# Peptides against a protein of PDB entry 7AL2: the designs that were tried, part 17

Target 1, 85 residues: chain A of PDB entry 7AL2
Amino acid sequence: YEIMLIRPKTIDDINYVVDQVLEESNPVILDLSFLEKESPANFKLAGEKIKQMRSNYGAEALLLSRCNDKNLIIIAPKGVSLVRK

## One batch from the design tools (peptide; aimed at target 1 N71)

Design b2_p18_2_s4 (made by RFdiffusion4, then SolubleMPNN; from b2_p18_2, 5 letters changed)
Fold by OpenDDE base, seed 5:
Structure b2_p18_2_s4 (fold): chain B 85 residues (1-85), chain A 18 residues (1-18)
Amino acid sequence: as target 1 above (85 residues)
Amino acid sequence: PLWEDAVEYLEKLIEELE
């Protein structure tokens, strides 16, 4: 599989994340800082999509980093385990 | 905290936006 990197800015970007996780089974590292600041509505949408992927499709989603202008999260599809050492 | 569940984290942020 591939690991996708994206800082989503549009609904199309959000849907791309969903497609990568659910259809391609690729983990995604995403930065939600743009949406949080520029589009609260799309930020909420992204959050809902991530919740759905976890709840309905067995995806894992973990916070990687929260700092200035950065909100990094990794979403792993079912079958790709995120393990803490 | 480090490596926390992103869904719980995001829900808190969304709540703050409302």
Scores: peptide ipSAE 0.675, ipTM 0.914, DockQ to the pose 0.793
OpenDDE base, seeds 1, 2, 3, 4: peptide ipSAE 0.673, 0.671, 0.672, 0.670; ipTM 0.913, 0.913, 0.913, 0.912

Design b2_p18_3 (made by RFdiffusion4)
Pose (drawn by RFdiffusion4):
Structure b2_p18_3 (pose): chain A 85 residues (1-85), chain P 18 residues (1-18)
Amino acid sequence: as target 1 above (85 residues)
Amino acid sequence: SEELEEARKVVKEAVDEL
């Protein structure tokens, strides 16, 4: 499989992440810092999509890093386990 | 802003901590 890296800026990028996790079953490492400071509406929308994917489709989501200009999240689809060691 | 804090709360609820 592939792990996709993205910093979403638009609704199309949000739909891109939904499709990678749900259609391609690829994990996505995404930086939500652009949406957080530029579009609070899309940042809330991106979070809702992550909640739906975990609730209904068995995706895992993990905060990897949070600092000025970075909010790094990993979304793993059902079938890729995030194993803490 | 209030909108930003509401959005941050939703994103926080959507992920687990490392």

Design b2_p18_3_s1 (made by RFdiffusion4, then SolubleMPNN; from b2_p18_3, 6 letters changed)
Fold by OpenDDE base, seed 1:
Structure b2_p18_3_s1 (fold): chain B 85 residues (1-85), chain A 18 residues (1-18)
Amino acid sequence: as target 1 above (85 residues)
Amino acid sequence: SAEKEEALKVVDESVDLL
């Protein structure tokens, strides 16, 4: 698999994340900081999509870091485990 | 912003913490 890196800016980008996780089975590391600042509605939508992927498809989602201008999350598809050492 | 605050709450609920 590949690990996709994206800072979503649009609904299309959000849907791209969903497609990568569910259709391609690729983990995605995403920075939601753009949406958080520029589109609260799409930021919320991204959160809802993440919840749906977890609830319905067994994805995992982990907050990696939150700071002034970054909101980094990894979303892993069902076949990829996130393991804490 | 109330809207941003609500959105952040939703996102925070969607993730586990490292």
Scores: peptide ipSAE 0.812, ipTM 0.958, DockQ to the pose 0.970
OpenDDE base, seeds 2, 3, 4, 5: peptide ipSAE 0.811, 0.811, 0.811, 0.811; ipTM 0.958, 0.958, 0.958, 0.958; seeds 2, 5 fail the geometry check

Design b2_p18_3_s2 (made by RFdiffusion4, then SolubleMPNN; from b2_p18_3, 5 letters changed)
Fold by OpenDDE base, seed 2:
Structure b2_p18_3_s2 (fold): chain B 85 residues (1-85), chain A 18 residues (1-18)
Amino acid sequence: as target 1 above (85 residues)
Amino acid sequence: SAELEEARKVVDESVDLS
């Protein structure tokens, strides 16, 4: 698999993340900082999509870092384990 | 704003902490 990196700016970008996780089975490293600053509605939508992928498809989602400039999350599809050493 | 605060709550609930 590939690991995708994206800082979503639009609904299309959010849907791209969903497609990568569910259709391509690729983990995604996601920076939500743009949406948090520019579109609370789409920021919320991103969170809802992550919840749905976890609840309905067995994805995992882990906060990597949060600050003024970054809101980094890794989303892993079912079958790709996130392991902390 | 209230909208952003609600959105942050949803996103916070969507992830586990590392």
Scores: peptide ipSAE 0.812, ipTM 0.957, DockQ to the pose 0.957
OpenDDE base, seeds 1, 3, 4, 5: peptide ipSAE 0.811, 0.810, 0.811, 0.812; ipTM 0.957, 0.957, 0.957, 0.957

Design b2_p18_3_s3 (made by RFdiffusion4, then SolubleMPNN; from b2_p18_3, 6 letters changed)
Fold by OpenDDE base, seed 5:
Order: sequence, then C-alpha cells, then structure tokens
Structure b2_p18_3_s3 (fold): chain B 85 residues (1-85), chain A 18 residues (1-18)
Amino acid sequence: as target 1 above (85 residues)
Amino acid sequence: SAEREEALKVVDESVDKL
C-alpha cells in the first residue's frame, strides 16, 4: 500500500480521501487546516466522512497534531494497524 | 462562530487522540 498525503481544499479532495481509504486500502495523512479556516461546512463534512469510515468500515483515525496552521489526522483502513509504542 | 464550533466538534468526535 501507499501512504497518501493531502491537504483537502474541496469536496473532491474529501471524496479522494474516502476512495483512498475504502477502495485502495491506503492510509491517509491529511491536514484539515485549510477546510477549518476556509469552509466550516466542508470541514464538518470531512469529519462526518471520517466517522462513517470508522463506524461502517473499521477504519481508524487518530489526531496527530492541532496547532498553528496544522490539523493533522491519520486515517488507516481496516487491515493497517495504528500501534502505540 | 456557531458554525465553526459545530464543525470542530464533529471533527473532534471523528478522531482518537494521541
């Protein structure tokens, strides 16, 4: 698998994240800071999509950092484990 | 704003914390 890196700016980008996790089984490290600043509606949508992936498809999602101009989250598809040392 | 607060709440609920 690949680890995808993205800072979503549009709904298309959000859907790309969903496709990467669910269809391609790729982990995604995403920065939601653009949406948080520029589109509360799409920021909320991103959160809803993450919830759906977790609830319905066994994805994991972990907040990595929220500071300054970063809102970093890793989403792992089912089968890729996020493990704490 | 209320909209931003609501959006942040949804995102916060969507993730676990380190």
Scores: peptide ipSAE 0.815, ipTM 0.959, DockQ to the pose 0.974
OpenDDE base, seeds 1, 2, 3, 4: peptide ipSAE 0.814, 0.814, 0.814, 0.814; ipTM 0.959, 0.959, 0.959, 0.959

Design b2_p18_3_s4 (made by RFdiffusion4, then SolubleMPNN; from b2_p18_3, 7 letters changed)
Fold by OpenDDE base, seed 2:
Structure b2_p18_3_s4 (fold): chain B 85 residues (1-85), chain A 18 residues (1-18)
Amino acid sequence: as target 1 above (85 residues)
Amino acid sequence: SAEKEEALKVVDESVDLS
């Protein structure tokens, strides 16, 4: 598999993340900082999509870092384990 | 804003802490 990196700016980008996780079975490292600042509605939507992927498809999602200009999250599809050493 | 705060709560609920 591949690990995708994206800083979503649009609904299309959010749907791209969903497709990568569910259809391609690729982990995604995403930065939600643009949506957080520019579109609360789409920021919320991204959160809802992550919840849905976890609830309905067994994805995992971890917060990696949050600061002024970063909101980094990794989403792993079912079958890819996130392990902390 | 209230809207941003609500959105942040949803995102925070969607992830576990590393």
Scores: peptide ipSAE 0.788, ipTM 0.951, DockQ to the pose 0.956
OpenDDE base, seeds 1, 3, 4, 5: peptide ipSAE 0.787, 0.787, 0.786, 0.787; ipTM 0.951, 0.951, 0.951, 0.951; seed 4 fails the geometry check

Design b2_p18_4 (made by RFdiffusion4)
Pose (drawn by RFdiffusion4):
Formats: structure tokens, sequence, C-alpha cells
Structure b2_p18_4 (pose): chain A 85 residues (1-85), chain P 18 residues (1-18)
């Protein structure tokens, strides 16, 4: 499989992440810092999509890093386990 | 079923998004 890396800027990028996790079953490392400071509406939308993927499709989501200009989240689809060690 | 280590993922993400 592949792990996709993206810093979403538009709704199309949000739909891209939904499709990678749900259709391609690929984990996505995404930086939500652009949406957070440029489009609070799309940041809330991106979070809602992550909540739906975890609630209905068994995706795991983990905060990896949070600092000025970075909000790094990993989303793993059902079938890829995030194992804390 | 596949496995990923969060610390390795953090290093990968930090390298890419720095």
Amino acid sequence: as target 1 above (85 residues)
Amino acid sequence: MFELDPDELKELGEEYFS
C-alpha cells in the first residue's frame, strides 16, 4: 500500500483524503494547519469527515504533532493498525 | 492486517511538512 502526505487547502483536497482512506485503503498523513488559519469552515468540515470515517468505517486517527504552522494528523483505514509501542 | 508505528510516522511527517 501507500501512505499519502498532504496539506489540504481546498474542499477537493478534503475529498481526496476521504477517497484515499475509504476507496484506496491508504493511510494519509495530513497537515491541517492551512485549513485551520485560512478556512475555519473547511477545518470544521475536515474534522467532521474524520469523525464519520472513524464512526462508520473503522478508521483510526492520531495527532502526531501540534505547533505554530503545523497540525499533523495520521488517518489509518480499517486494515492498517496504528500500534503504539 | 498491516501495522504502523506512530513514532516512525511522526518522523516521516515532520521530515515532509518541515

Design b2_p18_4_s1 (made by RFdiffusion4, then SolubleMPNN; from b2_p18_4, 6 letters changed)
Fold by OpenDDE base, seed 5:
Structure b2_p18_4_s1 (fold): chain B 85 residues (1-85), chain A 18 residues (1-18)
Amino acid sequence: as target 1 above (85 residues)
Amino acid sequence: MLELDPEELRELALKYFS
């Protein structure tokens, strides 16, 4: 697998994240700060997509940081676990 | 099962998005 990193700004970016997690089985680290500030609607959509991936496909999501003007989240596909070591 | 350490991921993310 590859770890993808993206700061989504559009619906296309959000769908890219979904494709990476579900189709490519790649973990994705997201910075949601742009959507949170600039597009409440797409920020909500991103959250809904994350919930759907968790509930329907067994993905896992974890907040990495809310500091320094960031909103960093990791989404891991089923089969990849997040373990603090 | 593959395992990832959230602390390492946080450091990676902070570096990437800085």
Scores: peptide ipSAE 0.719, ipTM 0.940, DockQ to the pose 0.853
OpenDDE base, seeds 1, 2, 3, 4: peptide ipSAE 0.718, 0.718, 0.718, 0.716; ipTM 0.940, 0.940, 0.940, 0.940

Design b2_p18_4_s2 (made by RFdiffusion4, then SolubleMPNN; from b2_p18_4, 5 letters changed)
Fold by OpenDDE base, seed 2:
Structure b2_p18_4_s2 (fold): chain B 85 residues (1-85), chain A 18 residues (1-18)
Amino acid sequence: as target 1 above (85 residues)
Amino acid sequence: MLELDPEELRELGLKYFS
């Protein structure tokens, strides 16, 4: 599999993340800082999509870093384990 | 420094990697 890196700016980008996780089974490292600052509605939508992937498809999602200019998250599809050393 | 509290993390469907 591949690990995708993206800073979503649009709904299309959010749906791209969903497709990568659910259809391609690729983990995604995601920066939500643009949506958080520029679109509260799409930021909320992104969060809802993440919750849905976790609840319905067994995805795993971890916050890696949160500060003023970044909101870094990793989302892994079912079958790809996020392991802490 | 982490700026999201546990409730915010839950709403985003996340847990914190520390």
Scores: peptide ipSAE 0.126, ipTM 0.673, DockQ to the pose 0.047
OpenDDE base, seeds 1, 3, 4, 5: peptide ipSAE 0.116, 0.105, 0.108, 0.114; ipTM 0.665, 0.658, 0.661, 0.660

Design b2_p18_4_s3 (made by RFdiffusion4, then SolubleMPNN; from b2_p18_4, 6 letters changed)
Fold by OpenDDE base, seed 4:
Structure b2_p18_4_s3 (fold): chain B 85 residues (1-85), chain A 18 residues (1-18)
Amino acid sequence: as target 1 above (85 residues)
Amino acid sequence: MLELDPEELKKLALEFFS
C-alpha cells in the first residue's frame, strides 16, 4: 500500500479520496482546512463520505491535528490498524 | 494486520503540508 496525502479543494478531490481508500486500499491523510474555510457545503460532504466509509466499509478515521491553521485527518481502510507505538 | 502509528503520521503530515 501507499499513504496518500491531499488537501482537497473540490468534489473531485473528495471522490479521489474515496477511491483511494475503497478501491486502492490506501490510507489517506487529509488536510481539510481549505474546505473548512472556503466551502461549508463541501466540508460537510467530506464528513458524510468519511462516515459512509466507516459505516459501510469498515474504514477507520482519526483526527491527527487541529493546529496552525490545519485540520489533519487520517482515513485507514479495513485491514489497516491505527495503533500508537 | 498492518499497523500505523498516528504520531509518526502526524509528523509526516506536518512536514508535507508545511
Scores: peptide ipSAE 0.677, ipTM 0.932, DockQ to the pose 0.850
OpenDDE base, seeds 1, 2, 3, 5: peptide ipSAE 0.673, 0.676, 0.676, 0.672; ipTM 0.931, 0.931, 0.931, 0.931

Design b2_p18_4_s4 (made by RFdiffusion4, then SolubleMPNN; from b2_p18_4, 5 letters changed)
Fold by OpenDDE base, seed 2:
Parts: structure tokens; sequence; C-alpha cells
Structure b2_p18_4_s4 (fold): chain B 85 residues (1-85), chain A 18 residues (1-18)
């Protein structure tokens, strides 16, 4: 697998994240700060997609860092576990 | 099962997005 890093800015970016997790089985680290600031609708959509991946496909999500200029979240596909070492 | 350390990933991400 590969670890993908992306700051999504469009719906296409959000769908790219979904494809990486579900189709490629790649963990994705997202910075949601752009969507949170610039598009409440797409920020909500991103959250809904994350919940759907967790509920329907067994993905795992974890907040990595939250501050004024970043909102970092890791989404891991089923079969990849997040373990503090 | 494949395992990832969230703390290492946080450090990686903070550098990447800086």
Amino acid sequence: as target 1 above (85 residues)
Amino acid sequence: MLELDPEELRELAEKYFS
C-alpha cells in the first residue's frame, strides 16, 4: 500500500479520497482545513463520506491534529490498523 | 495485519502540510 496525503478542495478531491481508501486500499491523511473554511457544504459532504466508509466498509478514522490552520485526519482501509508503537 | 503508528503519521503530515 501507499500512504496518500491530500488537502481536498473540490468534490473531485473528496471522491479521490474515497477511491484511494475503497478501491486502492491506501490509507489517506487529509487536511480538511480548506473545505472547513471555504465550503461548508463540501466539508459536510466529506464528513458524510468518511462516516459511510466507516459504517459500510469497515474503514477506521482518527483525528491526528486540530488547530486554527489545519484539520488532519487519517482514514485507514479495512485490513490496516492504527496502532501506537 | 498491516499496522500504522498515528504519531509517526501526524509528524509526517505536519511536515508535509507546513
Scores: peptide ipSAE 0.711, ipTM 0.938, DockQ to the pose 0.831
OpenDDE base, seeds 1, 3, 4, 5: peptide ipSAE 0.709, 0.710, 0.711, 0.708; ipTM 0.937, 0.938, 0.938, 0.937

Design b2_p18_5 (made by RFdiffusion4)
Pose (drawn by RFdiffusion4):
Structure b2_p18_5 (pose): chain A 85 residues (1-85), chain P 18 residues (1-18)
Amino acid sequence: as target 1 above (85 residues)
Amino acid sequence: SISEEADEMIDEIIEKGS
């Protein structure tokens, strides 16, 4: 499989992440810092999509890093386990 | 757990975006 890296800027990028996790079953490492400071509406929308994926499709989501200009999240689809060690 | 952490993180994202 592949791990996709993205910093979403538009709704199309949000739909891209939904499709990678749900259709391609690829984990996505995404930086939500652009949406957070540029479009609070799309930042809320991106979070809602992450909640739906976990609730209905068994995706795991983990915060990896949070600092000025960075909000790094990993989304693993059902079938890729995030194993804390 | 990852699940609990994800719940808190997603809630915070939704609240900041509201």

Design b2_p18_5_s1 (made by RFdiffusion4, then SolubleMPNN; from b2_p18_5 with S3D M9F D11E I13L)
Fold by OpenDDE base, seed 2:
Structure b2_p18_5_s1 (fold): chain B 85 residues (1-85), chain A 18 residues (1-18)
Amino acid sequence: as target 1 above (85 residues)
Amino acid sequence: SIDEEADEFIEELIEKGS
């Protein structure tokens, strides 16, 4: 698999994340700082999509960092284990 | 736990966007 890194800015970017996790089985590192500042609606949508992937498809999530410039989380498809040491 | 932290973070994202 590949590990994707994206700072989503649009609904198309959010759907790209969903496609990478569910269809391509690739983990995605998300920087949500743009959506947090520029689009509350799409920020909510991104959160809902991540929640759905975890709830319905067995995806795992791991918080990486929360800063004013970076809001980082990794979301991985079922079968890819995320571990913090 | 890691999973609980993710749960809380995701819920915070949804709430902040609402």
Scores: peptide ipSAE 0.421, ipTM 0.850, DockQ to the pose 0.880
OpenDDE base, seeds 1, 3, 4, 5: peptide ipSAE 0.423, 0.420, 0.407, 0.262; ipTM 0.851, 0.851, 0.844, 0.740; seeds 1, 4 fail the geometry check

Design b2_p18_5_s2 (made by RFdiffusion4, then SolubleMPNN; from b2_p18_5, 7 letters changed)
Fold by OpenDDE base, seed 1:
Structure b2_p18_5_s2 (fold): chain B 85 residues (1-85), chain A 18 residues (1-18)
Amino acid sequence: as target 1 above (85 residues)
Amino acid sequence: SLEEEAEKFIQELIEKGS
């Protein structure tokens, strides 16, 4: 698989993440800082999509880092295990 | 608010990622 890196800015970007995880089975490293700052609605949407992927498709999500300039989350498709050591 | 709901989601991820 490939690991995708993206800082979503639009709904299309959010849907791209969903496609990568569910259709391509690629983990995605997200920076949600743009959405968090510029669109609370789309930030909420991104969160809802992540929750749906976890609940319905066995995806895993892990917060990597959060600060003023970044909000890093990895979302992994079913079959890719995220482990913290 | 939408911002509050978004913040709740982030807090959930913090708990799971800790």
Scores: peptide ipSAE 0.192, ipTM 0.755, DockQ to the pose 0.082
OpenDDE base, seeds 2, 3, 4, 5: peptide ipSAE 0.195, 0.177, 0.186, 0.174; ipTM 0.762, 0.744, 0.750, 0.740; seed 2 fails the geometry check

Design b2_p18_5_s3 (made by RFdiffusion4, then SolubleMPNN; from b2_p18_5, 6 letters changed)
Fold by OpenDDE base, seed 1:
Structure b2_p18_5_s3 (fold): chain B 85 residues (1-85), chain A 18 residues (1-18)
Amino acid sequence: as target 1 above (85 residues)
Amino acid sequence: SLEEEAEEFIEELIEKGS
């Protein structure tokens, strides 16, 4: 698989993330800082999509780092295990 | 608010990612 890196700015970007995880089975490293600052609605949407992927498709999500300039999250499709050691 | 709900989601991820 490939690991995708993206800082979503639009709904299309959010849907791209969903496609990568569910259709391509690629983990995605997200920076949600743009959405969090510029569009609380789309930030919420992104969160809802992540929850849906976890609940319905066995995806995993892990917060990597959060600060004023970044909000890094990794989303892994089912079959790719995220382990903190 | 939408901002509050978004923050709640992040807090959930913090809990799971910590």
Scores: peptide ipSAE 0.124, ipTM 0.722, DockQ to the pose 0.082
OpenDDE base, seeds 2, 3, 4, 5: peptide ipSAE 0.113, 0.113, 0.123, 0.114; ipTM 0.710, 0.709, 0.717, 0.706

Design b2_p18_5_s4 (made by RFdiffusion4, then SolubleMPNN; from b2_p18_5, 7 letters changed)
Fold by OpenDDE base, seed 3:
Structure b2_p18_5_s4 (fold): chain B 85 residues (1-85), chain A 18 residues (1-18)
Amino acid sequence: as target 1 above (85 residues)
Amino acid sequence: SIEEEANKFIEELIKKGS
């Protein structure tokens, strides 16, 4: 598999993340800082999509880094284990 | 606050342990 890195800015970007995780079975490292600052609605949408992937498809998510200008999360499809030591 | 809500939101998205 491939590991995708993206800082979503649009709904198309959000749907791209969903496609990568569910259809391509690729982990995605997301920086949600743009959506958080520029579009609360799309930020919420991104979160809802992540929750759906976790609840319905066995995806897993971990926070990688959180600061004033960064909100990094990795989401992995079922079968790819995320472990924080 | 907005930051507090955002942090809470993010915490809900991630697994709690490994």
Scores: peptide ipSAE 0.116, ipTM 0.689, DockQ to the pose 0.078
OpenDDE base, seeds 1, 2, 4, 5: peptide ipSAE 0.114, 0.105, 0.112, 0.115; ipTM 0.696, 0.684, 0.689, 0.686

Design b2_p18_6 (made by RFdiffusion4)
Pose (drawn by RFdiffusion4):
Structure b2_p18_6 (pose): chain A 85 residues (1-85), chain P 18 residues (1-18)
Amino acid sequence: as target 1 above (85 residues)
Amino acid sequence: SFIDESYEEIISETENAP
């Protein structure tokens, strides 16, 4: 499989992440810092999509890093386990 | 779990955005 890296800027990028996790079953490492400071509406929308994927499709989501200009999240689909060691 | 706590933090930040 592949791990996709993205910093979403538009709704199309949000739909891209939904499709990678749900259709391609690829984990996505995404930086939500652009949406957070540029479009609070799309930041809320991106979070809602992450909640739906975990609730209905068994995706795991993990905060990896949070600092000025970075909000790094990993989304692993059902079938890729995030194992804390 | 740790992953559930991290998830709750992610959702909290996104829901409480301006």

Design b2_p18_6_s1 (made by RFdiffusion4, then SolubleMPNN; from b2_p18_6, 7 letters changed)
Fold by OpenDDE base, seed 1:
Structure b2_p18_6_s1 (fold): chain B 85 residues (1-85), chain A 18 residues (1-18)
Amino acid sequence: as target 1 above (85 residues)
Amino acid sequence: SEIDESFKEILERAENAP
C-alpha cells in the first residue's frame, strides 16, 4: 500500500481521504489544521467521515500531534494495524 | 485504548467547532 499525505482544504479533499482509505486501502496522514481554523463546518464533516470509517469499515484513527501550526492524524484502513510503543 | 482515546479528542473538537 501507499501512505498518503494531505492537508485538506475542501470537501473534495475530505472525500479524497475517504476514497484513499476505503477504496484504495491506503493509510492517510492528514493535517486538519486548515479545516479547523478556516472551516469549522468542514472540520466537523471530516470528523464525521472518520467516525463513519471506523464504525462501518474497521478503520483506525490516531492523533499524532496537535499544536497551533498542525493537527496531525493518521487514518489506517482495516488490515493496517496502528501500534503505539 | 490510547488510539480510541486520541480519536475521541478529535471528535470532541470537531463536534464543538463553532
Scores: peptide ipSAE 0.190, ipTM 0.752, DockQ to the pose 0.854
OpenDDE base, seeds 2, 3, 4, 5: peptide ipSAE 0.162, 0.171, 0.166, 0.162; ipTM 0.736, 0.739, 0.739, 0.736

Design b2_p18_6_s2 (made by RFdiffusion4, then SolubleMPNN; from b2_p18_6, 7 letters changed)
Fold by OpenDDE base, seed 2:
Structure b2_p18_6_s2 (fold): chain B 85 residues (1-85), chain A 18 residues (1-18)
Amino acid sequence: as target 1 above (85 residues)
Amino acid sequence: SEIDKSFEEILELAENAP
């Protein structure tokens, strides 16, 4: 698999994240800071889609960092385990 | 877990965004 990195700015970017996790089975490291500040509606949408991937498809999510205009989350598809040492 | 708590905080912010 590949690890995708993205700072989503549009609905298309959000859907790209979903496609990478569910269709391509790629982990995604995403920075939600743009949506959080510029589009509360799309920030909410992103959160809803992450919840759906966790609830319906067995994805895992981990907060990496939240500071200095960063809001970093990793989402892994089912079968890719996230382990913190 | 700490992981779950931190992530749920982010989701809560998203869900309650104006």
Scores: peptide ipSAE 0.127, ipTM 0.716, DockQ to the pose 0.719
OpenDDE base, seeds 1, 3, 4, 5: peptide ipSAE 0.043, 0.114, 0.050, 0.123; ipTM 0.647, 0.708, 0.648, 0.713

Design b2_p18_6_s3 (made by RFdiffusion4, then SolubleMPNN; from b2_p18_6, 8 letters changed)
Fold by OpenDDE base, seed 4:
Structure b2_p18_6_s3 (fold): chain B 85 residues (1-85), chain A 18 residues (1-18)
Amino acid sequence: as target 1 above (85 residues)
Amino acid sequence: SEIDESFKEILEMAENVP
């Protein structure tokens, strides 16, 4: 698999994340800081989609970093285990 | 900025990396 990196800015970007996780089975490291600052509605949408992927498709999520200018989360598809060492 | 309830739940349930 490939590990995708993206800082979503649009709904198309959010849907790209979903496609990568569910259709391509690729983990995605995403920075939600743009949406958090610029689009509360799309930030909420991204959160709902992540929740759905976890609840319905067995995806896992790991918070990598949250600071003033970053909100980094990795989302892994079912079959790719996230392990904290 | 504020984190909505849905995203807050995700953060609380997700593992955190130092």
Scores: peptide ipSAE 0.041, ipTM 0.641, DockQ to the pose 0.082
OpenDDE base, seeds 1, 2, 3, 5: peptide ipSAE 0.038, 0.039, 0.039, 0.037; ipTM 0.641, 0.641, 0.640, 0.638

Design b2_p18_6_s4 (made by RFdiffusion4, then SolubleMPNN; from b2_p18_6, 7 letters changed)
Fold by OpenDDE base, seed 4:
Structure b2_p18_6_s4 (fold): chain B 85 residues (1-85), chain A 18 residues (1-18)
Amino acid sequence: as target 1 above (85 residues)
Amino acid sequence: SEIDKSFEEILEMAENAP
């Protein structure tokens, strides 16, 4: 698999993340900082999509870093385990 | 799990967005 990196700015980008996780089974390192600042509605949508992927498809999500310019999350599809050492 | 707790923070941020 591949690890995708994206800072989504549009709904199309959000759907791209969903496709990568669910259809391609690729982990995604996601920076939500743009949506958080520029589109509260799409930020909420992204959160709901992540919740749905966890609840319905067995994905995992982990907050990596949150600061003024970054909101980094890794989303792993079912079968790719996130392990904290 | 601790990972689940981190996700809850993500969700809370999204849900509380103005």
Scores: peptide ipSAE 0.126, ipTM 0.710, DockQ to the pose 0.895
OpenDDE base, seeds 1, 2, 3, 5: peptide ipSAE 0.112, 0.111, 0.112, 0.121; ipTM 0.702, 0.700, 0.699, 0.708

Design b2_p18_7 (made by RFdiffusion4)
Pose (drawn by RFdiffusion4):
Structure b2_p18_7 (pose): chain A 85 residues (1-85), chain P 18 residues (1-18)
Amino acid sequence: as target 1 above (85 residues)
Amino acid sequence: NTDLEESAEYIDDIANMP
């Protein structure tokens, strides 16, 4: 499989992440810092999509890093386990 | 997994923003 890296800026980028996790079953490492400071509406929308994916499709989501200009999240689809060691 | 639980809460806060 592949791990996709993205910093979403538009709704199309949000739909891109939904499709990678749900259709391609690829984990996505995404930086939500652009949406957070540029479009609070799309930041809330991106979070809603992550909640739906975990609730209905068994995706795991993990915060990896949070600092000025970075909000790094990993989304793993059902079938890729995030194992904390 | 505590980290996953904390991350879930963070995502829920985002999802429930006004």

Design b2_p18_7_s1 (made by RFdiffusion4, then SolubleMPNN; from b2_p18_7, 8 letters changed)
Fold by OpenDDE base, seed 1:
Structure b2_p18_7_s1 (fold): chain B 85 residues (1-85), chain A 18 residues (1-18)
Amino acid sequence: as target 1 above (85 residues)
Amino acid sequence: DPALEESDKFIDEIANLP
């Protein structure tokens, strides 16, 4: 698999994340800082999509860093385990 | 796992924004 890195800015970017996780089975490291600042609606949408992927498809989501500059989350598709040591 | 709990909390927070 590939690990995708993206700072989504649009709904298309959000959908791209969903496609990468669910269709391509690629983990995605995403920075939600743009959406959080510029589009509360799309920020919420991103959260909803992440919840849906977790609830319905067995994806995992882990917050990597939370600050003003970066809002980093990794989303792993089912079959890719996230392990913290 | 505290990190996962924090993650879950954050994702829920985002998803429930007005």
Scores: peptide ipSAE 0.574, ipTM 0.897, DockQ to the pose 0.883
OpenDDE base, seeds 2, 3, 4, 5: peptide ipSAE 0.571, 0.573, 0.572, 0.572; ipTM 0.896, 0.897, 0.896, 0.896

Design b2_p18_7_s2 (made by RFdiffusion4, then SolubleMPNN; from b2_p18_7, 9 letters changed)
Fold by OpenDDE base, seed 3:
Structure b2_p18_7_s2 (fold): chain B 85 residues (1-85), chain A 18 residues (1-18)
Amino acid sequence: as target 1 above (85 residues)
Amino acid sequence: MEELKKSEEFIDEVANMP
């Protein structure tokens, strides 16, 4: 599999993340900082999508870092485990 | 487990943003 890196800016980007996780079975590292600042509505939508992927499809999400200019989250599809050592 | 819990809480906050 591939690990995708994206800082979503549009709804198309959000849908791309969903496709990567659910259809391509690729982990995605997201930076949600743009949406948080520029579009609260799309920020909420992104959160809803992540929640749905966790709840319904066995995806796992892990917060990597949060600061003034970054909201880094990794979301892994079912079968890819996120392990902290 | 603690990291996962914090992550889930964060995602829930984002998802429920007014």
Scores: peptide ipSAE 0.212, ipTM 0.735, DockQ to the pose 0.890
OpenDDE base, seeds 1, 2, 4, 5: peptide ipSAE 0.203, 0.210, 0.210, 0.205; ipTM 0.734, 0.734, 0.738, 0.730

